# Peptides against a protein of PDB entry 2L5G: the designs that were tried, part 42

Target 1, 41 residues: chain A of PDB entry 2L5G
Amino acid sequence: LSKEELIQNMDRVDREITMVEQQISKLKKKQQQLEEEAAKP

## One batch from the design tools (peptide; made by RFdiffusion4, then SolubleMPNN)

Design b2_p23_2_s4 (from b2_p23_2, 20 letters changed)
Fold by OpenDDE base, seed 2:
Structure b2_p23_2_s4 (fold): chain B 41 residues (1-41), chain A 23 residues (1-23)
Amino acid sequence: as target 1 above (41 residues)
Amino acid sequence: EEEKKKKLEEKLQQIRKELEEKK
């Protein structure tokens, strides 16, 4: 791969990581909401 | 999802290594 192709692949992977991090954050918030609802009398 | 993030981070590390080897 050229230097330019490696940079393009890096930028693609960085975007994919950001999308996965956003999905993990949404799942953690949903989990916390379910735990808080289960802890209410 | 965490395992998917880990695999992407490993791939990013490999791309950065290959980029450094070309300098």
Scores: peptide ipSAE 0.296, ipTM 0.786, DockQ to the pose 0.017
Fold by OpenDDE base, seed 3:
Structure b2_p23_2_s4 (fold): chain B 41 residues (1-41), chain A 23 residues (1-23)
Amino acid sequence: as target 1 above (41 residues)
Amino acid sequence: EEEKKKKLEEKLQQIRKELEEKK
């Protein structure tokens, strides 16, 4: 791969990481909400 | 999802290494 192709691949992988991190954050927030609702009397 | 993130981070590290080797 050229230097330019490697940079383009990095930018793609960085975007994919960001999307996965956002999905993990959403799942963790939903888990916390379910735990908080289960802890209510 | 955490395992997918880990695989992407490993791939990013490999691309960064290949980029440094081309300098």
Scores: peptide ipSAE 0.293, ipTM 0.785, DockQ to the pose 0.017
Fold by OpenDDE base, seed 1:
Structure b2_p23_2_s4 (fold): chain B 41 residues (1-41), chain A 23 residues (1-23)
Amino acid sequence: as target 1 above (41 residues)
Amino acid sequence: EEEKKKKLEEKLQQIRKELEEKK
């Protein structure tokens, strides 16, 4: 791979990490909401 | 998803290493 291809691959992976972090955050919030609803009488 | 994030971070570290080896 060229230096430019490596930089482009880094930028792509950084964007994918950001998307996965956002998905993890949404799933954690949804899990917490389901746990809170299940704990209500 | 957390395991996917970890694999992406490992891949990013590998790309950074390959970039440093080209200097």
Scores: peptide ipSAE 0.294, ipTM 0.785, DockQ to the pose 0.016
Fold by OpenDDE base, seed 5:
Structure b2_p23_2_s4 (fold): chain B 41 residues (1-41), chain A 23 residues (1-23)
Amino acid sequence: as target 1 above (41 residues)
Amino acid sequence: EEEKKKKLEEKLQQIRKELEEKK
């Protein structure tokens, strides 16, 4: 791969990491909401 | 999801290594 192709691959992977981090954050928030709902009478 | 994140971070580390080898 060229230097430019490696940078493009890096930028793609960085975007994919960001999307996965956002998904993990949403799942953690949903877990907390379910735990708070289960703790209510 | 955490395992997927780890695999992406490992791939990013490999791309960075290959980029340093091209300098």
Scores: peptide ipSAE 0.294, ipTM 0.787, DockQ to the pose 0.016

Design b2_p23_3_s4 (from b2_p23_3, 14 letters changed)
Fold by OpenDDE base, seed 5:
Structure b2_p23_3_s4 (fold): chain B 41 residues (1-41), chain A 23 residues (1-23)
Amino acid sequence: as target 1 above (41 residues)
Amino acid sequence: DEKKKKLEKLEKLKKEEEEKKKK
């Protein structure tokens, strides 16, 4: 891999990490909402 | 934040090397 390819791969991985972290945050919020709804009598 | 600053530095170094290869 060239230096240019390594930089491009790092940029890609940083974007992918950010997207996955946002998805995890949304899923955790949805899980909490479902747990709160299931805990209502 | 620290990873983003490292990436921005690598992109600057890439541009400087591309400009040096064009001269």
Scores: peptide ipSAE 0.037, ipTM 0.559, DockQ to the pose 0.011
Fold by OpenDDE base, seed 4:
Structure b2_p23_3_s4 (fold): chain B 41 residues (1-41), chain A 23 residues (1-23)
Amino acid sequence: as target 1 above (41 residues)
Amino acid sequence: DEKKKKLEKLEKLKKEEEEKKKK
């Protein structure tokens, strides 16, 4: 891998991390909603 | 959802009974 290919791979991984973190945040919010609905009468 | 609707109905009936007892 050239130095340019390594930088391009870092930029790709940083974008993938950001996308996965947004998915985790959405799933945690959905989990909290289901827990709140299960705790309500 | 169903339990919440049942509770809201019971609270409404309780309020209507208290208003009738004041009359």
Scores: peptide ipSAE 0.032, ipTM 0.207, DockQ to the pose 0.028
Fold by OpenDDE base, seed 1:
Structure b2_p23_3_s4 (fold): chain B 41 residues (1-41), chain A 23 residues (1-23)
Amino acid sequence: as target 1 above (41 residues)
Amino acid sequence: DEKKKKLEKLEKLKKEEEEKKKK
């Protein structure tokens, strides 16, 4: 891999990490909403 | 939601009965 290919792969991985973190955040918010709804009488 | 609404309705009915017993 050239230096340029390594940088491009790093930038791709950083974007993928950010997308996964956003998905985790959305799932945690949904989990909290379901827990709050289940805790409501 | 439905259980909370049922509980709030029961609490209102209980309060109204208590107010009627005090008259």
Scores: peptide ipSAE 0.027, ipTM 0.209, DockQ to the pose 0.026; fails the geometry check
Fold by OpenDDE base, seed 3:
Structure b2_p23_3_s4 (fold): chain B 41 residues (1-41), chain A 23 residues (1-23)
Amino acid sequence: as target 1 above (41 residues)
Amino acid sequence: DEKKKKLEKLEKLKKEEEEKKKK
């Protein structure tokens, strides 16, 4: 891998990390909503 | 939800019984 290919791979991984973190945040919010709805009478 | 509607109905019945007992 050239230095440029390594930088491009790092930028790709950083984008993938950001996408996974956004998915985790959405899933945590959905879990909290389902727990709140299940706790409502 | 159905449980909320059931609870609201029970609270209404309890209030009506308390009003009847105070007359």
Scores: peptide ipSAE 0.030, ipTM 0.195, DockQ to the pose 0.026; fails the geometry check

Design b2_p23_5_s1 (from b2_p23_5, 11 letters changed)
Fold by OpenDDE base, seed 3:
Structure b2_p23_5_s1 (fold): chain B 41 residues (1-41), chain A 23 residues (1-23)
Amino acid sequence: as target 1 above (41 residues)
Amino acid sequence: MKKLEELKKEIEKKKEEKEKEEK
């Protein structure tokens, strides 16, 4: 792994973290909606 | 529970699309 490959891998991981955080936020909002729908008679 | 499974499938498709664009 060159210094350039390590920087490219770091930038990739930072983008992947941001995407996973956005997915977790969407899934948490969706869990809350399903809990609210299940709590309605 | 169908809506959580749909979201998992959309995430998997987006991962496969990005892995194809990186080649």
Scores: peptide ipSAE 0.031, ipTM 0.353, DockQ to the pose 0.135
Fold by OpenDDE base, seed 5:
Structure b2_p23_5_s1 (fold): chain B 41 residues (1-41), chain A 23 residues (1-23)
Amino acid sequence: as target 1 above (41 residues)
Amino acid sequence: MKKLEELKKEIEKKKEEKEKEEK
């Protein structure tokens, strides 16, 4: 594993983290919508 | 995030130091 391969692997992981954070944000918004709908009579 | 960016910055500094030693 070269220092360059390690940086490339870190850049891949940062992109994967960004994609997962966007998915978490969408799921949190859906959770909030379902909680607001369940709180309406 | 901050810890990964710090590790990348330390690796890049060590690449620049090696490139200067090979010249």
Scores: peptide ipSAE 0.036, ipTM 0.531, DockQ to the pose 0.008
Fold by OpenDDE base, seed 4:
Structure b2_p23_5_s1 (fold): chain B 41 residues (1-41), chain A 23 residues (1-23)
Amino acid sequence: as target 1 above (41 residues)
Amino acid sequence: MKKLEELKKEIEKKKEEKEKEEK
């Protein structure tokens, strides 16, 4: 791997991390909504 | 992730230093 390929791989990993963090946030919000719906009669 | 951003910045700085030595 050249120094350029290493920088490009780091940029790709940072984007993938950001996408996974956004998915986790959406799933946590959905979990909270289901818990609030289950707590209502 | 502070460590990954720091490593990226150090690699970019070393790239700019080499591009100046090749000119």
Scores: peptide ipSAE 0.035, ipTM 0.530, DockQ to the pose 0.008
Fold by OpenDDE base, seed 1:
Structure b2_p23_5_s1 (fold): chain B 41 residues (1-41), chain A 23 residues (1-23)
Amino acid sequence: as target 1 above (41 residues)
Amino acid sequence: MKKLEELKKEIEKKKEEKEKEEK
C-alpha cells in the first residue's frame, strides 16, 4: 500500500462512517418516536 | 412492538458496521 492508497482508503472509510452515522441517527429518531408513542396511553 | 425490535436490530447492525470500519 502506497501512502496515496492509504489516504484514498481513509477517505472511503470516512464516507462510509458518515453514511452509517446518518442511518443510525435516523433509526434512533424513529426508535424514540416509537418509544414515545408506546408510552402514550 | 415488532417495529421497535426491528429498529433496535438495525441500529445494532449499523453500530457494528461503523466499529469495523473505524478499526
Scores: peptide ipSAE 0.033, ipTM 0.402, DockQ to the pose 0.139

Design b2_p23_5_s2 (from b2_p23_5, 13 letters changed)
Fold by OpenDDE base, seed 4:
Structure b2_p23_5_s2 (fold): chain B 41 residues (1-41), chain A 23 residues (1-23)
Amino acid sequence: as target 1 above (41 residues)
Amino acid sequence: MEKLQKLQEEIAKKEQEKKKEEA
């Protein structure tokens, strides 16, 4: 891998991690809402 | 119940995907 390919791969991975983390956050928020709704008598 | 289980499974898949990109 060239130095340029290493930088491009790093930038790709950083973007993919950010997208996955945003998806996890949205799913965890939906999970919490369902847990709170199920805990209401 | 079923929707909560599906969300938990999807969260686990995304956490595994994140670990794969960090490797």
Scores: peptide ipSAE 0.154, ipTM 0.750, DockQ to the pose 0.139
Fold by OpenDDE base, seed 3:
Structure b2_p23_5_s2 (fold): chain B 41 residues (1-41), chain A 23 residues (1-23)
Amino acid sequence: as target 1 above (41 residues)
Amino acid sequence: MEKLQKLQEEIAKKEQEKKKEEA
């Protein structure tokens, strides 16, 4: 791999990590909403 | 309850995916 190909692969992985983190955040927010709804009498 | 369990399983899958990309 060239230095440029290595940087492109790092940029791809960083984008994939960011997308997964955003998905986790959205799922955790939905989890919290369901926990708050279940705590209401 | 079932939907909350499914969300927790999906979070765990995504956290495992993240760890694979970081390795």
Scores: peptide ipSAE 0.154, ipTM 0.752, DockQ to the pose 0.139
Fold by OpenDDE base, seed 1:
Structure b2_p23_5_s2 (fold): chain B 41 residues (1-41), chain A 23 residues (1-23)
Amino acid sequence: as target 1 above (41 residues)
Amino acid sequence: MEKLQKLQEEIAKKEQEKKKEEA
């Protein structure tokens, strides 16, 4: 792999990690909403 | 409960995907 291909791969990985983290955050927020709804009498 | 379990499973799957991408 060239230096350019290594940088492109790193940038791809960083974007994919960010997308996965945003998905996790959205799922955790939905989890919290369901836990709050379940805690209501 | 079922929807909460499915969300927990999807969170665990995404944490595994993240760990795989970081490796």
Scores: peptide ipSAE 0.152, ipTM 0.750, DockQ to the pose 0.138
Fold by OpenDDE base, seed 2:
Structure b2_p23_5_s2 (fold): chain B 41 residues (1-41), chain A 23 residues (1-23)
Amino acid sequence: as target 1 above (41 residues)
Amino acid sequence: MEKLQKLQEEIAKKEQEKKKEEA
């Protein structure tokens, strides 16, 4: 792998991690909403 | 309860995916 290919692979992985983190955040927000709805009298 | 369990399973799958990309 050239230095350029290594940088491109790093940039790809960083984008994939960011997308997965955003998905986790959205799922955790839905989880919290269900927990708050279940806690309402 | 079933919907919460499904969300927890989906979160766990995404956290495992994140760990694979970080390795």
Scores: peptide ipSAE 0.151, ipTM 0.749, DockQ to the pose 0.139

Design b2_p23_5_s4 (from b2_p23_5, 17 letters changed)
Fold by OpenDDE base, seed 2:
Structure b2_p23_5_s4 (fold): chain B 41 residues (1-41), chain A 23 residues (1-23)
Amino acid sequence: as target 1 above (41 residues)
Amino acid sequence: MEKIEKLKKEIEEKEKEKKLKEE
């Protein structure tokens, strides 16, 4: 792997981490909404 | 209950995926 290929792979992994973090945030928000709806009398 | 358990499992799988990409 060239230095340029290593940088491109790092930038790809950073984008993939950001996408996973956004998915986790969306799932946690859906969990909270279901817990709030289940806690209503 | 079942839908909350499914979301908890999906969150756990995504946290494992995140950890594996940060290593």
Scores: peptide ipSAE 0.193, ipTM 0.777, DockQ to the pose 0.139
Fold by OpenDDE base, seed 5:
Order: structure tokens, then sequence, then C-alpha cells
Structure b2_p23_5_s4 (fold): chain B 41 residues (1-41), chain A 23 residues (1-23)
């Protein structure tokens, strides 16, 4: 693996982490909305 | 309840996926 291939793989992983973090944030927001709706009388 | 449990499980799997990419 060249130094360039290692940097390209790192940049790919960093983008994939960012996408997973956005998914987690969206799922946590949906969970909160369902917990708030379940707490209404 | 079932939908909240499914979301909790999906969040847990995504946190594991994130951890595996940060290692």
Amino acid sequence: as target 1 above (41 residues)
Amino acid sequence: MEKIEKLKKEIEEKEKEKKLKEE
C-alpha cells in the first residue's frame, strides 16, 4: 500500500464515520420523539 | 414499545460499527 492509498483509505473511513454519526443522531431523535409521544396522556 | 426497542437495537449496532471504524 502506497502512502497515497493509506490517505485515501483514511479519508474514506472518516466520511463513513461521519455518515454513521448522522444516522445515530437521526435514530436518537426518532427515539426521543417516540418517548415524548408515549409520555403524553 | 416494540418500535423504541428496534431503534435502541439499531443505535447499538451503529455505535458498534462506528467503534470498529475508529479502531
Scores: peptide ipSAE 0.190, ipTM 0.775, DockQ to the pose 0.138
Fold by OpenDDE base, seed 1:
Structure b2_p23_5_s4 (fold): chain B 41 residues (1-41), chain A 23 residues (1-23)
Amino acid sequence: as target 1 above (41 residues)
Amino acid sequence: MEKIEKLKKEIEEKEKEKKLKEE
């Protein structure tokens, strides 16, 4: 792996982490909505 | 209840996926 290939792989992993974090945020928001709906009398 | 448990499991699986990419 060249230095450039290592940087490209890091940038790829960082993008993949960001996508997973966005998915987690969306799922946590759905969980919160369901918990708020379940807390309504 | 079942849908909240499914979401909790999916979040846990995604947190494991994130951790594996950070290692």
Scores: peptide ipSAE 0.189, ipTM 0.774, DockQ to the pose 0.139
Fold by OpenDDE base, seed 3:
Order: sequence, then C-alpha cells, then structure tokens
Structure b2_p23_5_s4 (fold): chain B 41 residues (1-41), chain A 23 residues (1-23)
Amino acid sequence: as target 1 above (41 residues)
Amino acid sequence: MEKIEKLKKEIEEKEKEKKLKEE
C-alpha cells in the first residue's frame, strides 16, 4: 500500500464508522420511543 | 418487548462492527 492508498483506506473506514454511528443513533432513538410508549399508562 | 429486544441486539451488533473498524 502506498501512503496515498493508506489515506484513502482510512477515509473509507471513517465514512463507514460515521454510517454505523448514524445507524446506532437511529436505532437508539427508536428504542427510546418504544420505551417511552411502553411507560405510558 | 420483542421489538425493543431486537433493537437492543441490532445496536449491540452495530457497536461490535464499529469497534472492529476502529481497531
């Protein structure tokens, strides 16, 4: 791997991490909504 | 309950995926 290929692979991994974090945030928000709905009498 | 448990499992799987990409 050249230095440029290494940087491109890092940039790709950082984008993939950001996408996974957004998915986690969306799932946590859905979980919270269902927990709040289940806590209503 | 079942949907919350499925979401908890999916979150755990995504957190493992994230950790594996940060290593």
Scores: peptide ipSAE 0.190, ipTM 0.775, DockQ to the pose 0.250

Design b2_p23_8_s1 (from b2_p23_8, 13 letters changed)
Fold by OpenDDE base, seed 5:
Structure b2_p23_8_s1 (fold): chain B 41 residues (1-41), chain A 23 residues (1-23)
Amino acid sequence: as target 1 above (41 residues)
Amino acid sequence: DRKEKLKKQIEELKKKIEELKKE
């Protein structure tokens, strides 16, 4: 693995982390909406 | 029951959040 291949792999992982964090944020927001709806009389 | 359905959906979302945090 060249230094350039390691940098490309790092940049890929950073993008994947950002995408997973955005998915977690979206799922947490959906969870909160369902909790608020489940708390209604 | 609507409340039971919402509870199951919350549990499924919690499970998926914990799966994504372990990646």
Scores: peptide ipSAE 0.044, ipTM 0.584, DockQ to the pose 0.858
Fold by OpenDDE base, seed 3:
Structure b2_p23_8_s1 (fold): chain B 41 residues (1-41), chain A 23 residues (1-23)
Amino acid sequence: as target 1 above (41 residues)
Amino acid sequence: DRKEKLKKQIEELKKKIEELKKE
Protein backbone atom coordinates (compact mmCIF):
# COMPACT_ATOMS: atom_id res chain seq x y z
CA LEU B 1 0.00 0.00 0.00
CA SER B 2 1.32 3.46 -0.93
CA LYS B 3 1.05 6.35 1.56
CA GLU B 4 -1.80 7.70 -0.59
CA GLU B 5 -3.65 4.34 -0.48
CA LEU B 6 -3.23 4.27 3.34
CA ILE B 7 -4.67 7.84 3.59
CA GLN B 8 -7.60 6.84 1.33
CA ASN B 9 -8.24 3.76 3.49
CA MET B 10 -8.13 5.93 6.67
CA ASP B 11 -10.60 8.43 5.11
CA ARG B 12 -12.87 5.47 4.26
CA VAL B 13 -12.67 4.05 7.81
CA ASP B 14 -13.34 7.55 9.28
CA ARG B 15 -16.49 7.81 7.11
CA GLU B 16 -17.59 4.31 8.18
CA ILE B 17 -16.98 5.23 11.88
CA THR B 18 -19.03 8.45 11.43
CA MET B 19 -21.90 6.44 9.85
CA VAL B 20 -21.83 3.85 12.68
CA GLU B 21 -21.75 6.65 15.33
CA GLN B 22 -24.76 8.32 13.65
CA GLN B 23 -26.60 4.95 13.67
CA ILE B 24 -25.75 4.46 17.39
CA SER B 25 -26.99 8.02 18.16
CA LYS B 26 -30.25 7.40 16.24
CA LEU B 27 -30.80 4.04 17.98
CA LYS B 28 -30.03 5.56 21.43
CA LYS B 29 -32.55 8.37 20.74
CA LYS B 30 -35.15 5.79 19.65
CA GLN B 31 -34.38 3.72 22.78
CA GLN B 32 -34.87 6.81 25.00
CA GLN B 33 -38.21 7.57 23.30
CA LEU B 34 -39.38 3.97 23.85
CA GLU B 35 -38.17 4.03 27.50
CA GLU B 36 -40.08 7.31 28.09
CA GLU B 37 -43.17 5.79 26.43
CA ALA B 38 -42.82 2.55 28.48
CA ALA B 39 -42.58 4.67 31.68
CA LYS B 40 -45.96 6.35 30.95
CA PRO B 41 -48.86 4.89 33.00
CA ASP A 1 -49.28 -5.95 26.07
CA ARG A 2 -47.90 -2.55 24.91
CA LYS A 3 -45.33 -2.45 27.75
CA GLU A 4 -43.89 -5.89 26.85
CA LYS A 5 -43.66 -4.88 23.16
CA LEU A 6 -41.77 -1.70 24.10
CA LYS A 7 -39.42 -3.68 26.41
CA LYS A 8 -38.61 -6.12 23.55
CA GLN A 9 -37.94 -3.18 21.18
CA ILE A 10 -35.64 -1.57 23.79
CA GLU A 11 -33.76 -4.90 24.17
CA GLU A 12 -33.36 -5.23 20.36
CA LEU A 13 -32.05 -1.65 20.16
CA LYS A 14 -29.56 -2.35 23.01
CA LYS A 15 -28.30 -5.47 21.15
CA LYS A 16 -27.92 -3.49 17.90
CA ILE A 17 -26.05 -0.68 19.71
CA GLU A 18 -23.61 -3.23 21.20
CA GLU A 19 -23.13 -4.87 17.75
CA LEU A 20 -22.33 -1.47 16.17
CA LYS A 21 -19.83 -0.66 18.97
CA LYS A 22 -17.89 -3.87 18.11
CA GLU A 23 -17.47 -2.87 14.44
Scores: peptide ipSAE 0.045, ipTM 0.588, DockQ to the pose 0.863
Fold by OpenDDE base, seed 1:
Structure b2_p23_8_s1 (fold): chain B 41 residues (1-41), chain A 23 residues (1-23)
Amino acid sequence: as target 1 above (41 residues)
Amino acid sequence: DRKEKLKKQIEELKKKIEELKKE
């Protein structure tokens, strides 16, 4: 692995992390909405 | 039951969140 290949792999991982974090945020928001609906009598 | 369906959906979302955190 050259230093350049390592940087490119880091930039790829950072993009993948950002995408996963956005998915987690959307799923947590949906979870909260379902918890609020399930708490209604 | 609507409440039971929502509880199952919450459980599925919790599972998917824990899967994504392991990526």
Scores: peptide ipSAE 0.045, ipTM 0.585, DockQ to the pose 0.833
Fold by OpenDDE base, seed 2:
Structure b2_p23_8_s1 (fold): chain B 41 residues (1-41), chain A 23 residues (1-23)
Amino acid sequence: as target 1 above (41 residues)
Amino acid sequence: DRKEKLKKQIEELKKKIEELKKE
C-alpha cells in the first residue's frame, strides 16, 4: 500500500468512527426515552 | 467495542504512514 492509500484508508476509518459515534448517540437517546417511559406510573 | 477497533486501525495506519515518511 502506498502512503496515499494509507491516508485514504485512515480518512475512511475516521468517517466510520464518526458514523458509529452518531449511532451510539441515537441509541443512548432511545434508551433514555425508554427509561423515561418505563418510569411513568 | 466497534469504536475501539476502528481507533486501533487508525493508530496502526498512522504508524505505517510515519514509517513510510522515513524512507
Scores: peptide ipSAE 0.031, ipTM 0.518, DockQ to the pose 0.024

Design b2_p23_8_s2 (from b2_p23_8, 10 letters changed)
Fold by OpenDDE base, seed 1:
Structure b2_p23_8_s2 (fold): chain B 41 residues (1-41), chain A 23 residues (1-23)
Amino acid sequence: as target 1 above (41 residues)
Amino acid sequence: SRKEKLKEQISKLEEEIQKLKEE
């Protein structure tokens, strides 16, 4: 792997991490909403 | 890897959300 290919792979991984962290945030929010709805009398 | 750990966290949250929808 060239230095350029390594940098491109790092940039790709950083974008993938950001997308996954955003998905986790949305899922945690959805989980909290379902728990709050289930806790209503 | 960090990526694999985050994917595993997604899978766990999706499973927990699925359980909460079946209640």
Scores: peptide ipSAE 0.073, ipTM 0.607, DockQ to the pose 0.049
Fold by OpenDDE base, seed 5:
Structure b2_p23_8_s2 (fold): chain B 41 residues (1-41), chain A 23 residues (1-23)
Amino acid sequence: as target 1 above (41 residues)
Amino acid sequence: SRKEKLKEQISKLEEEIQKLKEE
C-alpha cells in the first residue's frame, strides 16, 4: 500500500465510522421509542 | 477494530429492536 492509499483508506474508515455512529444513534432512539410504546397500557 | 465493534453494536441493537417488535 502506498502512503496515499493508506491516507485514502484512513479517510474512508473515518467516514464509515461516522456513518455507523449515526446508525447506532438512530437505532438507540428507535429502541427507546419501542420500549416506551411497549410500556403503554 | 473500532469499526468491527461498532458494527457488532448495530447488529445487537437491530436484534433487540426485532425482539421488541415481536412483543
Scores: peptide ipSAE 0.076, ipTM 0.614, DockQ to the pose 0.049
Fold by OpenDDE base, seed 2:
Structure b2_p23_8_s2 (fold): chain B 41 residues (1-41), chain A 23 residues (1-23)
Amino acid sequence: as target 1 above (41 residues)
Amino acid sequence: SRKEKLKEQISKLEEEIQKLKEE
């Protein structure tokens, strides 16, 4: 692996981490919505 | 890895969301 290939692989992993963190945020928001809906009489 | 820890958190949240839909 060249230095450039290592940097490209790092940038790819950083994008994948950001996408997963956004998915976690969306799931936490959906969990909170379901808890709030279940708490309504 | 950090990626595997985040994937495990997704799996746990998806399981908790599924439980809340069955209530």
Scores: peptide ipSAE 0.071, ipTM 0.608, DockQ to the pose 0.050
Fold by OpenDDE base, seed 4:
Structure b2_p23_8_s2 (fold): chain B 41 residues (1-41), chain A 23 residues (1-23)
Amino acid sequence: as target 1 above (41 residues)
Amino acid sequence: SRKEKLKEQISKLEEEIQKLKEE
């Protein structure tokens, strides 16, 4: 791998991490909504 | 890896959400 290919691979991994972190945030918000709905009398 | 740890967190949250929908 050239230096440029290594940088491109790092940038790809950083984008993939950001997308996964956004998905986790969305799932945590959905979990909280379901817990709040289940806690209603 | 960090990526696999984050994927494992997604799987756990999806399982917990599925349990909350079956209640």
Scores: peptide ipSAE 0.075, ipTM 0.611, DockQ to the pose 0.050

Design b2_p23_8_s3 (from b2_p23_8, 11 letters changed)
Fold by OpenDDE base, seed 1:
Structure b2_p23_8_s3 (fold): chain B 41 residues (1-41), chain A 23 residues (1-23)
Amino acid sequence: as target 1 above (41 residues)
Amino acid sequence: SRKKKLEEQIKKLEEEIEKLKKS
């Protein structure tokens, strides 16, 4: 791998981590909504 | 791997959400 390919791979991993963290945030929000709905009498 | 840990957290949250939907 060239230095440029290594940098591109690092940038790709950083973008993928950001997308995964955003998915976790959305899922946590959805979980909270379902728990709040289930707690309604 | 940080990525693998986050992907495993997603999988666990999806499983918990699916359990909540069936309740």
Scores: peptide ipSAE 0.065, ipTM 0.623, DockQ to the pose 0.049
Fold by OpenDDE base, seed 3:
Structure b2_p23_8_s3 (fold): chain B 41 residues (1-41), chain A 23 residues (1-23)
Amino acid sequence: as target 1 above (41 residues)
Amino acid sequence: SRKKKLEEQIKKLEEEIEKLKKS
């Protein structure tokens, strides 16, 4: 792998990490909503 | 892998959400 190919691979992994972190954020928000709904009488 | 750890966290959150939906 060239230095450029390594950088491109790192950038790809960083994008993929960002995507899964956004999914985690959405799931945590949905979890909170369900917990708040479950706390209502 | 950091990515694999985050994907495992997603799986756990999805399982917890599914439990909350059934409650």
Scores: peptide ipSAE 0.067, ipTM 0.628, DockQ to the pose 0.050
Fold by OpenDDE base, seed 5:
Structure b2_p23_8_s3 (fold): chain B 41 residues (1-41), chain A 23 residues (1-23)
Amino acid sequence: as target 1 above (41 residues)
Amino acid sequence: SRKKKLEEQIKKLEEEIEKLKKS
């Protein structure tokens, strides 16, 4: 890998990490909502 | 990798959500 390719790959991974962290946050919120709904009689 | 760990967490959360939807 060239230095430029390494930097580009790092920037890509950083963006992808941000995206998956946002997805995890949304899924955790959805899980909580479903647990709260399931706890209702 | 950190990315792979986060993707695995997503997969687990999706599986748990799917279980909750069926309950």
Scores: peptide ipSAE 0.067, ipTM 0.626, DockQ to the pose 0.049
Fold by OpenDDE base, seed 2:
Structure b2_p23_8_s3 (fold): chain B 41 residues (1-41), chain A 23 residues (1-23)
Amino acid sequence: as target 1 above (41 residues)
Amino acid sequence: SRKKKLEEQIKKLEEEIEKLKKS
């Protein structure tokens, strides 16, 4: 791998991490919504 | 891997959400 290919791979991983973190945030919000709905009489 | 740890957290949250939907 060239230096440029290593940088491109790093940038790709950083984008993928950001997407995964956004998915975690969405799932946590959905979990909270379901818990709040289940707590309603 | 940080990515692998985050993907494992997603899996756990999805399992918890599925439990909440069935309750």
Scores: peptide ipSAE 0.067, ipTM 0.628, DockQ to the pose 0.049

## One batch from the design tools (peptide; made by RFdiffusion4, then SolubleMPNN)

Design b2_p24_1_s1 (from b2_p24_1, 18 letters changed)
Fold by OpenDDE base, seed 4:
Structure b2_p24_1_s1 (fold): chain B 41 residues (1-41), chain A 24 residues (1-24)
Amino acid sequence: as target 1 above (41 residues)
Amino acid sequence: ELEELKRNLDRLKQQKEELKKLLE
């Protein structure tokens, strides 16, 4: 692998990390909202 | 599943650290 190919792979992994972190954030927020709504009488 | 996403995130972070070592 060239240095350029390694950088391109790192940029791809960084995009995937960002996507997964956003998905985690959305799921955590949705879970918290559902728990808060379920705790209402 | 939230725990699956966390496992995927940890794997991606490990891949990033391996790529960094190859660039050193």
Scores: peptide ipSAE 0.662, ipTM 0.916, DockQ to the pose 0.765
Fold by OpenDDE base, seed 1:
Structure b2_p24_1_s1 (fold): chain B 41 residues (1-41), chain A 24 residues (1-24)
Amino acid sequence: as target 1 above (41 residues)
Amino acid sequence: ELEELKRNLDRLKQQKEELKKLLE
């Protein structure tokens, strides 16, 4: 692998990390909303 | 699944650390 290919792979992995972290945040917020709705009388 | 996303995140972070070592 060239240094350029390694940097491109790093940039891809960084984008994927950001996407997964955003998906985790969205799911946590949705879970919290469902828990709060289920806790209402 | 949230736990699957956490496992995927940990795998991606490990891949990032391996790529950093290859750039050293």
Scores: peptide ipSAE 0.662, ipTM 0.916, DockQ to the pose 0.755
Fold by OpenDDE base, seed 2:
Structure b2_p24_1_s1 (fold): chain B 41 residues (1-41), chain A 24 residues (1-24)
Amino acid sequence: as target 1 above (41 residues)
Amino acid sequence: ELEELKRNLDRLKQQKEELKKLLE
């Protein structure tokens, strides 16, 4: 692997980290909203 | 689903640390 290929792999992994963190945030917000809706009489 | 996303995040963070060591 060249240094350039390693940097490209690092950039890909950083994009994937960001996507997974956004998915976790969206899922947590949706779970909280469903809990708040279920707690309303 | 949430716990799978957390496991995926941990694997990606580990891959990032391995790539950093290869760039040293």
Scores: peptide ipSAE 0.661, ipTM 0.916, DockQ to the pose 0.771
Fold by OpenDDE base, seed 3:
Structure b2_p24_1_s1 (fold): chain B 41 residues (1-41), chain A 24 residues (1-24)
Amino acid sequence: as target 1 above (41 residues)
Amino acid sequence: ELEELKRNLDRLKQQKEELKKLLE
């Protein structure tokens, strides 16, 4: 593995991390909204 | 789904740390 291939792999992993963190944030927000709606009389 | 995404995030973070060690 060249240093350039390692950097390219790190950049790919960083993009994948960002995508997964955005998906987690969207699911947590939806879960919180459903919990807040269910807690309203 | 949420727990799978957390497991995927932890795996990706571990891969990033392994790549950093290979760059040192």
Scores: peptide ipSAE 0.662, ipTM 0.916, DockQ to the pose 0.791

